# Designs tried in a protein design run: peptides against a protein of PDB entry 7QUU. Part 4

Target 1, 43 residues: chain A of PDB entry 7QUU
Amino acid sequence: DAVEPSVEKEYKKIISFRDTVFEGKHQQFLVPNNVRLKFLRDR

## One batch from the design tools (peptide; made by RFdiffusion4, then SolubleMPNN)

Design b2_p20_2_s4
Fold by OpenDDE base, seed 3:
Structure b2_p20_2_s4 (fold): chain B 43 residues (1-43), chain A 20 residues (1-20)
Amino acid sequence: as target 1 above (43 residues)
Amino acid sequence: VEEERKKIKELEKLLEELKK
């Protein structure tokens, strides 16, 4: 079944937005490099 | 934040329509 070009375009927008939101959530859990370097020094 | 939540809900509706 060939997905209509309109439906594929809307799907790509949904996926791009999901990925942007997911990346933004992951950045909140990223330990800043300076904090990571402190943990490596204190170990 | 609130505008992004509105856009998420719109895209969730579009995704539900694409699953029918």
Scores: peptide ipSAE 0.036, ipTM 0.538, DockQ to the pose 0.034
Fold by OpenDDE base, seed 4:
Structure b2_p20_2_s4 (fold): chain B 43 residues (1-43), chain A 20 residues (1-20)
Amino acid sequence: as target 1 above (43 residues)
Amino acid sequence: VEEERKKIKELEKLLEELKK
């Protein structure tokens, strides 16, 4: 069954937002590159 | 924060429409 173009557009918005929220949460836990590079130098 | 809250409410509405 071909999903109506309207329903597919709404689904794509939901997925895009989910991905943005997850990426934003992951970025808050991502150690900044400068801190990561300092840790590698102190090791 | 306020823009994210608006986006969440828009998605809650879209999810409710997809359940009908």
Scores: peptide ipSAE 0.039, ipTM 0.543, DockQ to the pose 0.030
Fold by OpenDDE base, seed 2:
Structure b2_p20_2_s4 (fold): chain B 43 residues (1-43), chain A 20 residues (1-20)
Amino acid sequence: as target 1 above (43 residues)
Amino acid sequence: VEEERKKIKELEKLLEELKK
C-alpha cells in the first residue's frame, strides 16, 4: 500500500521531533569529555 | 519550556491523526 504523501510528511515530522528530543536528552546527560578523562585517569 | 510544550501538543495531534 502506497503511504499517502500527506501521512509520510507528518510521519517525517514525528521522527524529526523524536530525534530532537532524544538528542536533547542525550546532551543533558553528556558528561564533558574533560570530566570523563579525569575519571578514567583516577581509576 | 513553552515552545517545547507547543511542539509536544503538535506531535500528540499528529499521532492521533495517524491512529485514524
Scores: peptide ipSAE 0.042, ipTM 0.547, DockQ to the pose 0.033
Fold by OpenDDE base, seed 5:
Structure b2_p20_2_s4 (fold): chain B 43 residues (1-43), chain A 20 residues (1-20)
Amino acid sequence: as target 1 above (43 residues)
Amino acid sequence: VEEERKKIKELEKLLEELKK
């Protein structure tokens, strides 16, 4: 049974949102290497 | 925050429609 093109579009929106929320929560702070090295020296 | 909450509610509705 071919999934109706409407249902496939809705599913794609759900997946795109999941990925956006996941990427937003897992955005590694791009700490500049000099600041990262300072943090490691202060430990 | 408010825009994300609107998107979550839209997706919850879409998920409920996909379960019917």
Scores: peptide ipSAE 0.043, ipTM 0.558, DockQ to the pose 0.034

Design b2_p20_3_s2
Fold by OpenDDE base, seed 2:
Order: structure tokens, then sequence, then C-alpha cells
Structure b2_p20_3_s2 (fold): chain B 43 residues (1-43), chain A 20 residues (1-20)
């Protein structure tokens, strides 16, 4: 099945975002678990 | 790092299965 070149570009963006989150390169944008849990408790 | 390497291997295997 030939994946459309549009779907491959979106998939590459999702992978790059996943890898950046797992490598912790985006830790500065990760809401700390304590703040996230407080926000979910205050709702 | 170890979890990222595992996910990279799983993704490479999924790509191989879509090319058969």
Amino acid sequence: as target 1 above (43 residues)
Amino acid sequence: EEEEERKRKEEEEEKKKKLE
C-alpha cells in the first residue's frame, strides 16, 4: 500500500515530536506532573 | 534512551510490514 506523500509528511512530524518528547528536548514545554495533577483535580 | 530505541525498532518493523 503506497502511503500518500501527505500522510508520510504528517507521520514524520508526529515521529519527530514523539522523539523530541522522549529525548526530553522539550522538557521546558512539559507541564510538570504536579501542576498537571493539580489542574485535573481543580476541574 | 532505551525506550526511544525500542520504539524506533518497532516503527522500523511496522514500515517493513507496510512495504511487503
Scores: peptide ipSAE 0.030, ipTM 0.489, DockQ to the pose 0.020
Fold by OpenDDE base, seed 1:
Parts: C-alpha cells; sequence; structure tokens
Structure b2_p20_3_s2 (fold): chain B 43 residues (1-43), chain A 20 residues (1-20)
C-alpha cells in the first residue's frame, strides 16, 4: 500500500517527537553529587 | 537502554511490513 508522502512525513515527525520526549523522561539527569539534595544523598 | 533499542528495532520492522 503506497502511503502518501505527506502522511509519511507527518508520521516521521510524530515518531521523532515521541522518541525525544521518551528519551528526555528516561534520561536520568546526571545531577552532580554536589547538587544532589541532602535527602537524596543519604539513599 | 537495551529494552529501548529492542523497541526501536521492532517498530522499524513493523514500518517495513506496512510499506510492502
Amino acid sequence: as target 1 above (43 residues)
Amino acid sequence: EEEEERKRKEEEEEKKKKLE
């Protein structure tokens, strides 16, 4: 089935946005140990 | 990281099947 080239471009944008948002949620911000809040330092 | 790479490969394979 030939997907219209306009629809394929929209799907590629939705997927890249989803992947960027997913990666950003699972990126453990490597908070340097000096910036770690005191209640997170003792866990 | 390994589970995310697996999901990317599965989604790429599903896209190839929809373009035939």
Scores: peptide ipSAE 0.027, ipTM 0.481, DockQ to the pose 0.023
Fold by OpenDDE base, seed 3:
Structure b2_p20_3_s2 (fold): chain B 43 residues (1-43), chain A 20 residues (1-20)
Amino acid sequence: as target 1 above (43 residues)
Amino acid sequence: EEEEERKRKEEEEEKKKKLE
């Protein structure tokens, strides 16, 4: 099945995002609770 | 970590099935 190399790159991004979420690696992008709570107090 | 190892083994098994 000849999938276009553009479409294969998009599927690889979706799979990598899914794996990053399940592995909990998405927590690296979570604002630490202390910083979030500071931002809410300084408003 | 344990789920990532399972997925690597599944991907390796799928690659073997495509080579037979």
Scores: peptide ipSAE 0.026, ipTM 0.400, DockQ to the pose 0.013
Fold by OpenDDE base, seed 4:
Structure b2_p20_3_s2 (fold): chain B 43 residues (1-43), chain A 20 residues (1-20)
Amino acid sequence: as target 1 above (43 residues)
Amino acid sequence: EEEEERKRKEEEEEKKKKLE
């Protein structure tokens, strides 16, 4: 079954995203320590 | 590192199944 090359590209992106999430390589938005400290001072 | 090797083997097995 010839999967459309557009659909294969989309599946590869979904798999790459899944793998990035599962590996914990999801860039935890490193909330810059300066921003975190601002939120703690403004409370 | 071990997880990346497991994923590479799974992708190779899936490619082999598409050639049968």
Scores: peptide ipSAE 0.027, ipTM 0.445, DockQ to the pose 0.013

Design b2_p20_3_s3
Fold by OpenDDE base, seed 4:
Structure b2_p20_3_s3 (fold): chain B 43 residues (1-43), chain A 20 residues (1-20)
Amino acid sequence: as target 1 above (43 residues)
Amino acid sequence: SEELLRKLLEELEELLKKLE
């Protein structure tokens, strides 16, 4: 079944958020280093 | 509380990887 365009748009935002916060890739907004998941894992 | 937050974020990371 085809995913609704609005739902697909939200999924793309979630993936972009993941990449930015968890991996620091394809950043759409500035994320401070202390907010990234890698910083929390190293503690 | 920091350890709990870390675990929740790790779980979220794994769930988000499965969506791609």
Scores: peptide ipSAE 0.034, ipTM 0.505, DockQ to the pose 0.074
Fold by OpenDDE base, seed 3:
Structure b2_p20_3_s3 (fold): chain B 43 residues (1-43), chain A 20 residues (1-20)
Amino acid sequence: as target 1 above (43 residues)
Amino acid sequence: SEELLRKLLEELEELLKKLE
């Protein structure tokens, strides 16, 4: 089934924040190595 | 650093709620 454009937009944001918490890389936030949630990689 | 992590998790929770 085709995903609605609005739902796809919010999904992309969720993935971006997941990657931020895992890798500490984001335009808005820099997460220190000692607080990264590596378990989010497989979620 | 702990407060930064809490802010990230809070925003993730709000984004998930919009997809439900």
Scores: peptide ipSAE 0.063, ipTM 0.563, DockQ to the pose 0.049
Fold by OpenDDE base, seed 5:
Structure b2_p20_3_s3 (fold): chain B 43 residues (1-43), chain A 20 residues (1-20)
Amino acid sequence: as target 1 above (43 residues)
Amino acid sequence: SEELLRKLLEELEELLKKLE
């Protein structure tokens, strides 16, 4: 079944947030660099 | 505990990537 357009919008936000937190992408989110989860991964 | 958290977050990242 096709995903509802509203659900698809929210899904895209979740992906964007993931990229911000893990990789420092999508800088529109005000996430400080010291909060990036990639630092845990890179340890 | 930090290593476990790192692994769990990596798994979640991979799952989210597969759902794209």
Scores: peptide ipSAE 0.030, ipTM 0.501, DockQ to the pose 0.077
Fold by OpenDDE base, seed 1:
Structure b2_p20_3_s3 (fold): chain B 43 residues (1-43), chain A 20 residues (1-20)
Amino acid sequence: as target 1 above (43 residues)
Amino acid sequence: SEELLRKLLEELEELLKKLE
């Protein structure tokens, strides 16, 4: 019933990547600001 | 097109939000 810890860890990585690339939150990955996909939303 | 890519990435973003 509960999510396995290993699976939860993978989800957290995906969410962290999302936040960095789309929203610029946490910025845990070395993604240049000009590469962030959030800027495509207004184009 | 950039618009198509934008739409696909937005859909992906929404799918990722559902995994949280």
Scores: peptide ipSAE 0.032, ipTM 0.509, DockQ to the pose 0.081

Design b2_p20_6_s1
Fold by OpenDDE base, seed 2:
Structure b2_p20_6_s1 (fold): chain B 43 residues (1-43), chain A 20 residues (1-20)
Amino acid sequence: as target 1 above (43 residues)
Amino acid sequence: EEEKKKEELEKLEELLKELE
């Protein structure tokens, strides 16, 4: 089945956010260390 | 693959709600 282009766009946005939080490149959001460590464990 | 992407999205949306 073809993934709906809406779901694929939302997925790409959330993955881009995850990667930016992981890399610590987001200066705009104080990500708590506990949440950053959850994203590290699920990879 | 699509179900895994949906489950990963749902987990990431839940983690985003925990950040608000």
Scores: peptide ipSAE 0.032, ipTM 0.498, DockQ to the pose 0.000
Fold by OpenDDE base, seed 5:
Structure b2_p20_6_s1 (fold): chain B 43 residues (1-43), chain A 20 residues (1-20)
Amino acid sequence: as target 1 above (43 residues)
Amino acid sequence: EEEKKKEELEKLEELLKELE
């Protein structure tokens, strides 16, 4: 099953954010608006 | 593979919600 190209792009942004937080490169608990998923904004 | 990505997205959604 091919994941929609939109979902794959959003997944890559979340993974990049996770890795940035885990590496201690993100000292603020604020999810950047450019990394936040559409489905997280609609909740 | 798609189900694993959905499960990882759900876990990350919960973590991001605890950070709000």
Scores: peptide ipSAE 0.031, ipTM 0.502, DockQ to the pose 0.000
Fold by OpenDDE base, seed 4:
Parts: C-alpha cells; structure tokens; sequence
Structure b2_p20_6_s1 (fold): chain B 43 residues (1-43), chain A 20 residues (1-20)
C-alpha cells in the first residue's frame, strides 16, 4: 500500500471540502458551521 | 510539484478561514 504522503491526504480533504462548500453555495445549501474546517482549527 | 501543492493548500486554507 503506497502510504500517500500526509500532505496529499490533507490536500484531498481540503479539495473535497471546497467542492462541498461550492456546491452548497450554488445549491443554497447551508453547510453547517460545525462542519466548517474543524480539522484546520486543530492546527 | 509537492511544494506547489503545499502553497495551493495554504492558499485554500486561508480562503476557507475567510469563509468562517
């Protein structure tokens, strides 16, 4: 199993979050504030 | 390539903090 570098795993998570927020803005879906970036505040 | 991904990641983290 190729251990994806920690940076690439984090990048994929942030891209997935960006896309979810973008889709949420276009769909008028309120992304719950508790889903907002808790993983970025822990750094 | 890995450095460019880090810089893009940091910019995305900043833009996402401005959305809070």
Amino acid sequence: as target 1 above (43 residues)
Amino acid sequence: EEEKKKEELEKLEELLKELE
Scores: peptide ipSAE 0.036, ipTM 0.515, DockQ to the pose 0.000
Fold by OpenDDE base, seed 3:
Structure b2_p20_6_s1 (fold): chain B 43 residues (1-43), chain A 20 residues (1-20)
Amino acid sequence: as target 1 above (43 residues)
Amino acid sequence: EEEKKKEELEKLEELLKELE
């Protein structure tokens, strides 16, 4: 069965955020506060 | 596979909420 397109979109956003935060720590740059995922604010 | 991705997503959402 194909994963619901909503769940897959949210998963891809979480992974992209994780990777951005990880890269930010390794490159010694501040991850901008605007990268905060919208779904975390809408809940 | 779908159920595992839903469970992993829910755990990641919870962990990210605890980091706020």
Scores: peptide ipSAE 0.034, ipTM 0.512, DockQ to the pose 0.000

Design b2_p20_6_s4
Fold by OpenDDE base, seed 2:
Structure b2_p20_6_s4 (fold): chain B 43 residues (1-43), chain A 20 residues (1-20)
Amino acid sequence: as target 1 above (43 residues)
Amino acid sequence: KEEELKKLEEELEKLLKELL
């Protein structure tokens, strides 16, 4: 089925957002927020 | 909290498979 190029672009954005949010949430369990915020400031 | 996050991932993956 030919997914319209509009729907495919929106899907790719949702997936990228999902991955960023999930990686961010998983990292909150493994790494204290103060250490994570330091790492983001040093970039 | 890790189990709650895993459930949210499974629900989101289900919704994305229904939309495609």
Scores: peptide ipSAE 0.027, ipTM 0.454, DockQ to the pose 0.000
Fold by OpenDDE base, seed 3:
Structure b2_p20_6_s4 (fold): chain B 43 residues (1-43), chain A 20 residues (1-20)
Amino acid sequence: as target 1 above (43 residues)
Amino acid sequence: KEEELKKLEEELEKLLKELL
């Protein structure tokens, strides 16, 4: 079953956001609220 | 704090596998 190109693009965005938030938490880095709000608007 | 972070990661990964 070929994953639709739209679903694959959305998946890649969600994974990239997850990884940024988790990396920030492990590094004790505060991910800026503006990055989170941008991701939620681009969804 | 590390155990709470790990639980949140596992829950988020579970929710993502159910939605995608």
Scores: peptide ipSAE 0.027, ipTM 0.450, DockQ to the pose 0.000
Fold by OpenDDE base, seed 1:
Structure b2_p20_6_s4 (fold): chain B 43 residues (1-43), chain A 20 residues (1-20)
Amino acid sequence: as target 1 above (43 residues)
Amino acid sequence: KEEELKKLEEELEKLLKELL
């Protein structure tokens, strides 16, 4: 089944945010509030 | 894939609430 281009775009955003949050946790740095707020705004 | 996306969003929302 071809994934709709909308669903693929949302998936890429979610994965990029996941990776940023995990990298931040592993680095002992909080994910910058601007990256977090951007993800929540773009939903 | 839509159900997998929804599960991943719910997991990220939980992780976000733990980081606030």
Scores: peptide ipSAE 0.029, ipTM 0.483, DockQ to the pose 0.000
Fold by OpenDDE base, seed 5:
Structure b2_p20_6_s4 (fold): chain B 43 residues (1-43), chain A 20 residues (1-20)
Amino acid sequence: as target 1 above (43 residues)
Amino acid sequence: KEEELKKLEEELEKLLKELL
């Protein structure tokens, strides 16, 4: 079954979020610990 | 609070790695 293009776009956003906040599987950005902790405080 | 938030980050990272 082909994944609906809307679901694929949402999945890509969740992956990009993971990678930006948690130094994820696809891109090692050195996210400073203060930026990560700020994200959790602002939610 | 910062140590508690760091533990929560590690747990959320684990859950995201299991789900995705």
Scores: peptide ipSAE 0.029, ipTM 0.440, DockQ to the pose 0.000

## One batch from the design tools (peptide; made by RFdiffusion4, then SolubleMPNN)

Design b2_p21_1_s1
Fold by OpenDDE base, seed 3:
Structure b2_p21_1_s1 (fold): chain B 43 residues (1-43), chain A 21 residues (1-21)
Amino acid sequence: as target 1 above (43 residues)
Amino acid sequence: VEEKIKELELELLEAGAIRID
């Protein structure tokens, strides 16, 4: 199934970040209110 | 893919990796 390039790029960024977190290189990611992840904020 | 992104975000939230300012 075809995916929009912008969505694919965002997906790759999240995967990369996840990997660094799970490897212990990063512990937290501060999400500004004007950025993506509104799903989590509205939950 | 959007649903997969939400699943990844939930995983990161539960791990304490994501915080909202």
Scores: peptide ipSAE 0.148, ipTM 0.656, DockQ to the pose 0.104
Fold by OpenDDE base, seed 5:
Formats: C-alpha cells, sequence, structure tokens
Structure b2_p21_1_s1 (fold): chain B 43 residues (1-43), chain A 21 residues (1-21)
C-alpha cells in the first residue's frame, strides 16, 4: 500500500464530511486555526 | 494525498467553516 493507512483514512473522512456539508447536513461551524476539519465530523 | 486533503479542507472552509485566530 503506497499510502499510509492513517492518511487514507483521513482522506476518506474528509470526503465523507465534505459530502454532508455540501448537502447542507452540517451547520456552519467555527474552527480554531490550528484544528484540522477531520475532527469536526463528530460534531 | 495530504496535499489533496488540504485542498478539500479549503473547499470546506469556503463552504461555510470559519477559522478563529
Amino acid sequence: as target 1 above (43 residues)
Amino acid sequence: VEEKIKELELELLEAGAIRID
């Protein structure tokens, strides 16, 4: 596997989260500048 | 892949996420 499992997992999470945001299933949110969006999926 | 993740995160920011400084 050319891509580390953790990185690939993060990529999949971002894609999934993107879909929910673009579909309007997530509200607007405030994110500290040093926080990655992958962790906002749980909110 | 990580670079692509950054691009996708930027798209999410443009879609409604707000950064706090």
Scores: peptide ipSAE 0.101, ipTM 0.557, DockQ to the pose 0.095
Fold by OpenDDE base, seed 2:
Structure b2_p21_1_s1 (fold): chain B 43 residues (1-43), chain A 21 residues (1-21)
Amino acid sequence: as target 1 above (43 residues)
Amino acid sequence: VEEKIKELELELLEAGAIRID
């Protein structure tokens, strides 16, 4: 079950972001329909 | 893992992001 290191890093980032959103630490965003949420994680 | 990321993105959209056209 090999996973590329860069993909694993991105996965960990989205998990962390998920936790902060679910905890209410992030405000709601207006996001264009063609934008991936990785953009939000990097902010 | 990529498929799991897509699932997480959907959860985040429901929780905190509003999609607009």
Scores: peptide ipSAE 0.151, ipTM 0.622, DockQ to the pose 0.115
Fold by OpenDDE base, seed 4:
Structure b2_p21_1_s1 (fold): chain B 43 residues (1-43), chain A 21 residues (1-21)
Amino acid sequence: as target 1 above (43 residues)
Amino acid sequence: VEEKIKELELELLEAGAIRID
């Protein structure tokens, strides 16, 4: 695919984190340091 | 894919996601 490997890697990290959050495995949504989440850094 | 990343980030932010550095 034309998608850059770095972008694909970031997407997979976010999907993985989202799944754990929605499964209730986090009491609060603590974002791992290795996940991009640009909007969270700006807040 | 970049646009989908932004959408996911917004959804997580609206759900109350936070980062502790």
Scores: peptide ipSAE 0.164, ipTM 0.658, DockQ to the pose 0.135

Design b2_p21_5_s2
Fold by OpenDDE base, seed 3:
Structure b2_p21_5_s2 (fold): chain B 43 residues (1-43), chain A 21 residues (1-21)
Amino acid sequence: as target 1 above (43 residues)
Amino acid sequence: SAEEKLEKLEEELKKWLEEEK
């Protein structure tokens, strides 16, 4: 099934964040602000 | 923690990506 482009873009941001966090040994300062999801910033 | 939330979200995302494959 075709996923809506908006949903696909959001998941791509989640994967980018994951990879950055793990490569940075869970150091949040290495994660770019534009990649961080709202639920990780506000909670 | 943020890491625990990320892990849970990753598991759900992996399921979604497998369904779309």
Scores: peptide ipSAE 0.026, ipTM 0.434, DockQ to the pose 0.032
Fold by OpenDDE base, seed 2:
Formats: C-alpha cells, structure tokens, sequence
Structure b2_p21_5_s2 (fold): chain B 43 residues (1-43), chain A 21 residues (1-21)
C-alpha cells in the first residue's frame, strides 16, 4: 500500500532510531537513555 | 532501573515494528 509521505518520514525516523538503539549493544553515546525513554514512551 | 525499563520498551518497539512490516 502507498504510504503518505508524512507517515513514511515518521516511520523512517522510528526505524532509524530502532537501528541506532539495537546496534552496538545499546551504546549510549548515540542516543542518551533519557531521550530513548522519552521517544519510546511517546510511540 | 531506567536501563531495565528502556530494554523492555525497546523489545516492545521491536515487536511492534515487526507487526507493522
């Protein structure tokens, strides 16, 4: 299904975040824990 | 801990993202 560009952009941000979180054994230097918790809580 | 909460949320996010594929 064709996803609207706005939804696709948001999805790509979530995927990018996921990849950042799960790569490198949750390395905090890429995404601070407080930012991660806020992002995940808001999704 | 905050780390344990993060890990749980990350696992839930992972599951959700698998379902949305």
Amino acid sequence: as target 1 above (43 residues)
Amino acid sequence: SAEEKLEKLEEELKKWLEEEK
Scores: peptide ipSAE 0.032, ipTM 0.429, DockQ to the pose 0.035
Fold by OpenDDE base, seed 5:
Structure b2_p21_5_s2 (fold): chain B 43 residues (1-43), chain A 21 residues (1-21)
Amino acid sequence: as target 1 above (43 residues)
Amino acid sequence: SAEEKLEKLEEELKKWLEEEK
């Protein structure tokens, strides 16, 4: 339906963000927790 | 549904981020 493309888009954003945080940790790059939580709250 | 999967993913990610806080 018309909402599925929107849901898939948001899902991909969340996965991309998760992976960025994980890669950042592995690379010793710290993403601030408040920024991570803001991303979830603003959605 | 895709909507339910998104909701569950958001909740699980939120838990993980809170544990890291």
Scores: peptide ipSAE 0.029, ipTM 0.497, DockQ to the pose 0.084
Fold by OpenDDE base, seed 1:
Structure b2_p21_5_s2 (fold): chain B 43 residues (1-43), chain A 21 residues (1-21)
Amino acid sequence: as target 1 above (43 residues)
Amino acid sequence: SAEEKLEKLEEELKKWLEEEK
């Protein structure tokens, strides 16, 4: 079944954020926890 | 459904970020 365009857009945003946080941790780039949690809470 | 999979993914990410807090 085709994924609804709205769901696909949201999925891509979450995956992009996950990857940014993951890469940032390995590169010692600090993503503030409050910003990270706010992004997910606002969904 | 794709919506259910998305919801599960969001909840797992929320848990992980809360544990890292």
Scores: peptide ipSAE 0.029, ipTM 0.494, DockQ to the pose 0.086

Design b2_p21_5_s3
Fold by OpenDDE base, seed 3:
Structure b2_p21_5_s3 (fold): chain B 43 residues (1-43), chain A 21 residues (1-21)
Amino acid sequence: as target 1 above (43 residues)
Amino acid sequence: SPEEKLEELKKELKELLEESK
């Protein structure tokens, strides 16, 4: 099945956000230390 | 499927955000 363009677009947005967080571009007051975004890294 | 994977990611993200409150 072809991936719907809307689904792919949303996925890319999530991955972009993940990368921004993991690159330390988000400060701790915006991304709490207790938020474990490791699942976004592994998926 | 990619659709299922996206829904799983959304669910896990929502859970983490709720836990962080």
Scores: peptide ipSAE 0.049, ipTM 0.539, DockQ to the pose 0.249
Fold by OpenDDE base, seed 2:
Structure b2_p21_5_s3 (fold): chain B 43 residues (1-43), chain A 21 residues (1-21)
Amino acid sequence: as target 1 above (43 residues)
Amino acid sequence: SPEEKLEELKKELKELLEESK
């Protein structure tokens, strides 16, 4: 089945966030440990 | 760590993507 567009959008955000913050592709910054996307919270 | 939490979220979301296929 086709992946829900909202799920794919959140996935892309997580990957972009990883690359930006923790892989040194951009300036790193701290993120609160409790940050979680809504879709994952509602699972 | 924030890195570990992000990898956990990525893992959970990858599972959801597979469930959605």
Scores: peptide ipSAE 0.042, ipTM 0.512, DockQ to the pose 0.062; fails the geometry check
Fold by OpenDDE base, seed 5:
Structure b2_p21_5_s3 (fold): chain B 43 residues (1-43), chain A 21 residues (1-21)
Amino acid sequence: as target 1 above (43 residues)
Amino acid sequence: SPEEKLEELKKELKELLEESK
């Protein structure tokens, strides 16, 4: 079955955030709104 | 499933954020 567009969209945001964390050497940083997940906004 | 993997990745990233504090 094809992955639903909503699931794929969230997956892409998660991967973008992961890559940003590693590039930032695990420092605290502000994640752009286009890749920021709901659970990060609620913190 | 892709949906299950999505939830696993959300958990892993939440843990990484806690460790990075």
Scores: peptide ipSAE 0.046, ipTM 0.537, DockQ to the pose 0.082
Fold by OpenDDE base, seed 4:
Structure b2_p21_5_s3 (fold): chain B 43 residues (1-43), chain A 21 residues (1-21)
Amino acid sequence: as target 1 above (43 residues)
Amino acid sequence: SPEEKLEELKKELKELLEESK
């Protein structure tokens, strides 16, 4: 079965965000809130 | 499934964000 295009789009965004957080952890700085994906925040 | 893996990843990243507050 083909992955739904909406799921694939969200996945790519989350992977990009993960990499940003990972880089921030390795560089010992906090990723700014404006870089964070809204749907990963508490509603 | 890819959909299930996406939800797992969302949960893990949400937890990381909460720890960083």
Scores: peptide ipSAE 0.048, ipTM 0.543, DockQ to the pose 0.088

Design b2_p21_6_s3
Fold by OpenDDE base, seed 1:
Formats: sequence, structure tokens, C-alpha cells
Structure b2_p21_6_s3 (fold): chain B 43 residues (1-43), chain A 21 residues (1-21)
Amino acid sequence: as target 1 above (43 residues)
Amino acid sequence: PKVATYEEIEKVIEEIRKEIR
């Protein structure tokens, strides 16, 4: 199946966010109110 | 403020991985 470019872009953003936020940090973080990632905003 | 965990993010990543395969 052709991966929708939008889904692939979101996937790459989530991975980059994960690596940036959790590298050298605790297992939990405070989600900023201005978070742009849909999955963090919707939860 | 909302709290998120590494585990929650990994679950989302895995669900997206299933969609892009």
C-alpha cells in the first residue's frame, strides 16, 4: 500500500520528538499546552 | 498540565508502524 505522505511525516516527527524529549530524561514529561503533535494534544 | 510517558509514545509509534506497512 502506498503510505500517505502525511502519515509518514507525522511518524518521523513523533520519533524525533521521542528521541529529543526522553534522551537523558525521566520516563515522564509534561506536555506543553502549545504542543503541535496531534497524538499528545488529543490525550 | 498533561503528563505523557515513553511507553505511551511507543504505543503510538507502533500503531503508526502498522498503518505504514
Scores: peptide ipSAE 0.343, ipTM 0.793, DockQ to the pose 0.163
Fold by OpenDDE base, seed 5:
Structure b2_p21_6_s3 (fold): chain B 43 residues (1-43), chain A 21 residues (1-21)
Amino acid sequence: as target 1 above (43 residues)
Amino acid sequence: PKVATYEEIEKVIEEIRKEIR
């Protein structure tokens, strides 16, 4: 099945976010109120 | 502010990875 370009774009953002936020090997973080990532807003 | 864990993010990554594959 053809993956929507929007899903692939969001996936790349999540990977980049993970790598940046957990670079210090933290297990948790505070989600800012102005977060742009959909998966963090919906949770 | 909400708290999110590394484990929660990894679950979301794996879910999307399965959809993209």
Scores: peptide ipSAE 0.346, ipTM 0.795, DockQ to the pose 0.179
Fold by OpenDDE base, seed 2:
Structure b2_p21_6_s3 (fold): chain B 43 residues (1-43), chain A 21 residues (1-21)
Amino acid sequence: as target 1 above (43 residues)
Amino acid sequence: PKVATYEEIEKVIEEIRKEIR
C-alpha cells in the first residue's frame, strides 16, 4: 500500500521539529499553547 | 503548557517509520 502523503508530511514535520527544538539532545521543553504542529497538540 | 520530551518524539518517529516502510 502506498503511504499516504499526510503521513509523510507529518513525519517530515516531526523530524524538523526534533532537529530544530531539541538539537539532537535528550531534553524536554514547554509546548506553547498556540503550537501549530498537530502531534504536539493531540498528545 | 504541555511538556514534550525528546523520548516521546523519538517514539512517534519510530511509529511513523514503521508505517512508511
Scores: peptide ipSAE 0.343, ipTM 0.793, DockQ to the pose 0.180
Fold by OpenDDE base, seed 3:
Structure b2_p21_6_s3 (fold): chain B 43 residues (1-43), chain A 21 residues (1-21)
Amino acid sequence: as target 1 above (43 residues)
Amino acid sequence: PKVATYEEIEKVIEEIRKEIR
């Protein structure tokens, strides 16, 4: 079954977010209350 | 605001990778 386009889009956003955090040399960060990434909201 | 770690993000990435494969 083809992965839903929504899941693939979310995955790309997670990778981009990770890379941004890594470039900042952060090991941890504050998650905004209004975060758009589903995986951060569901925590 | 919540605190998230880089390691927790990597875990989520790996879980999604398994679903996409």
Scores: peptide ipSAE 0.338, ipTM 0.790, DockQ to the pose 0.162

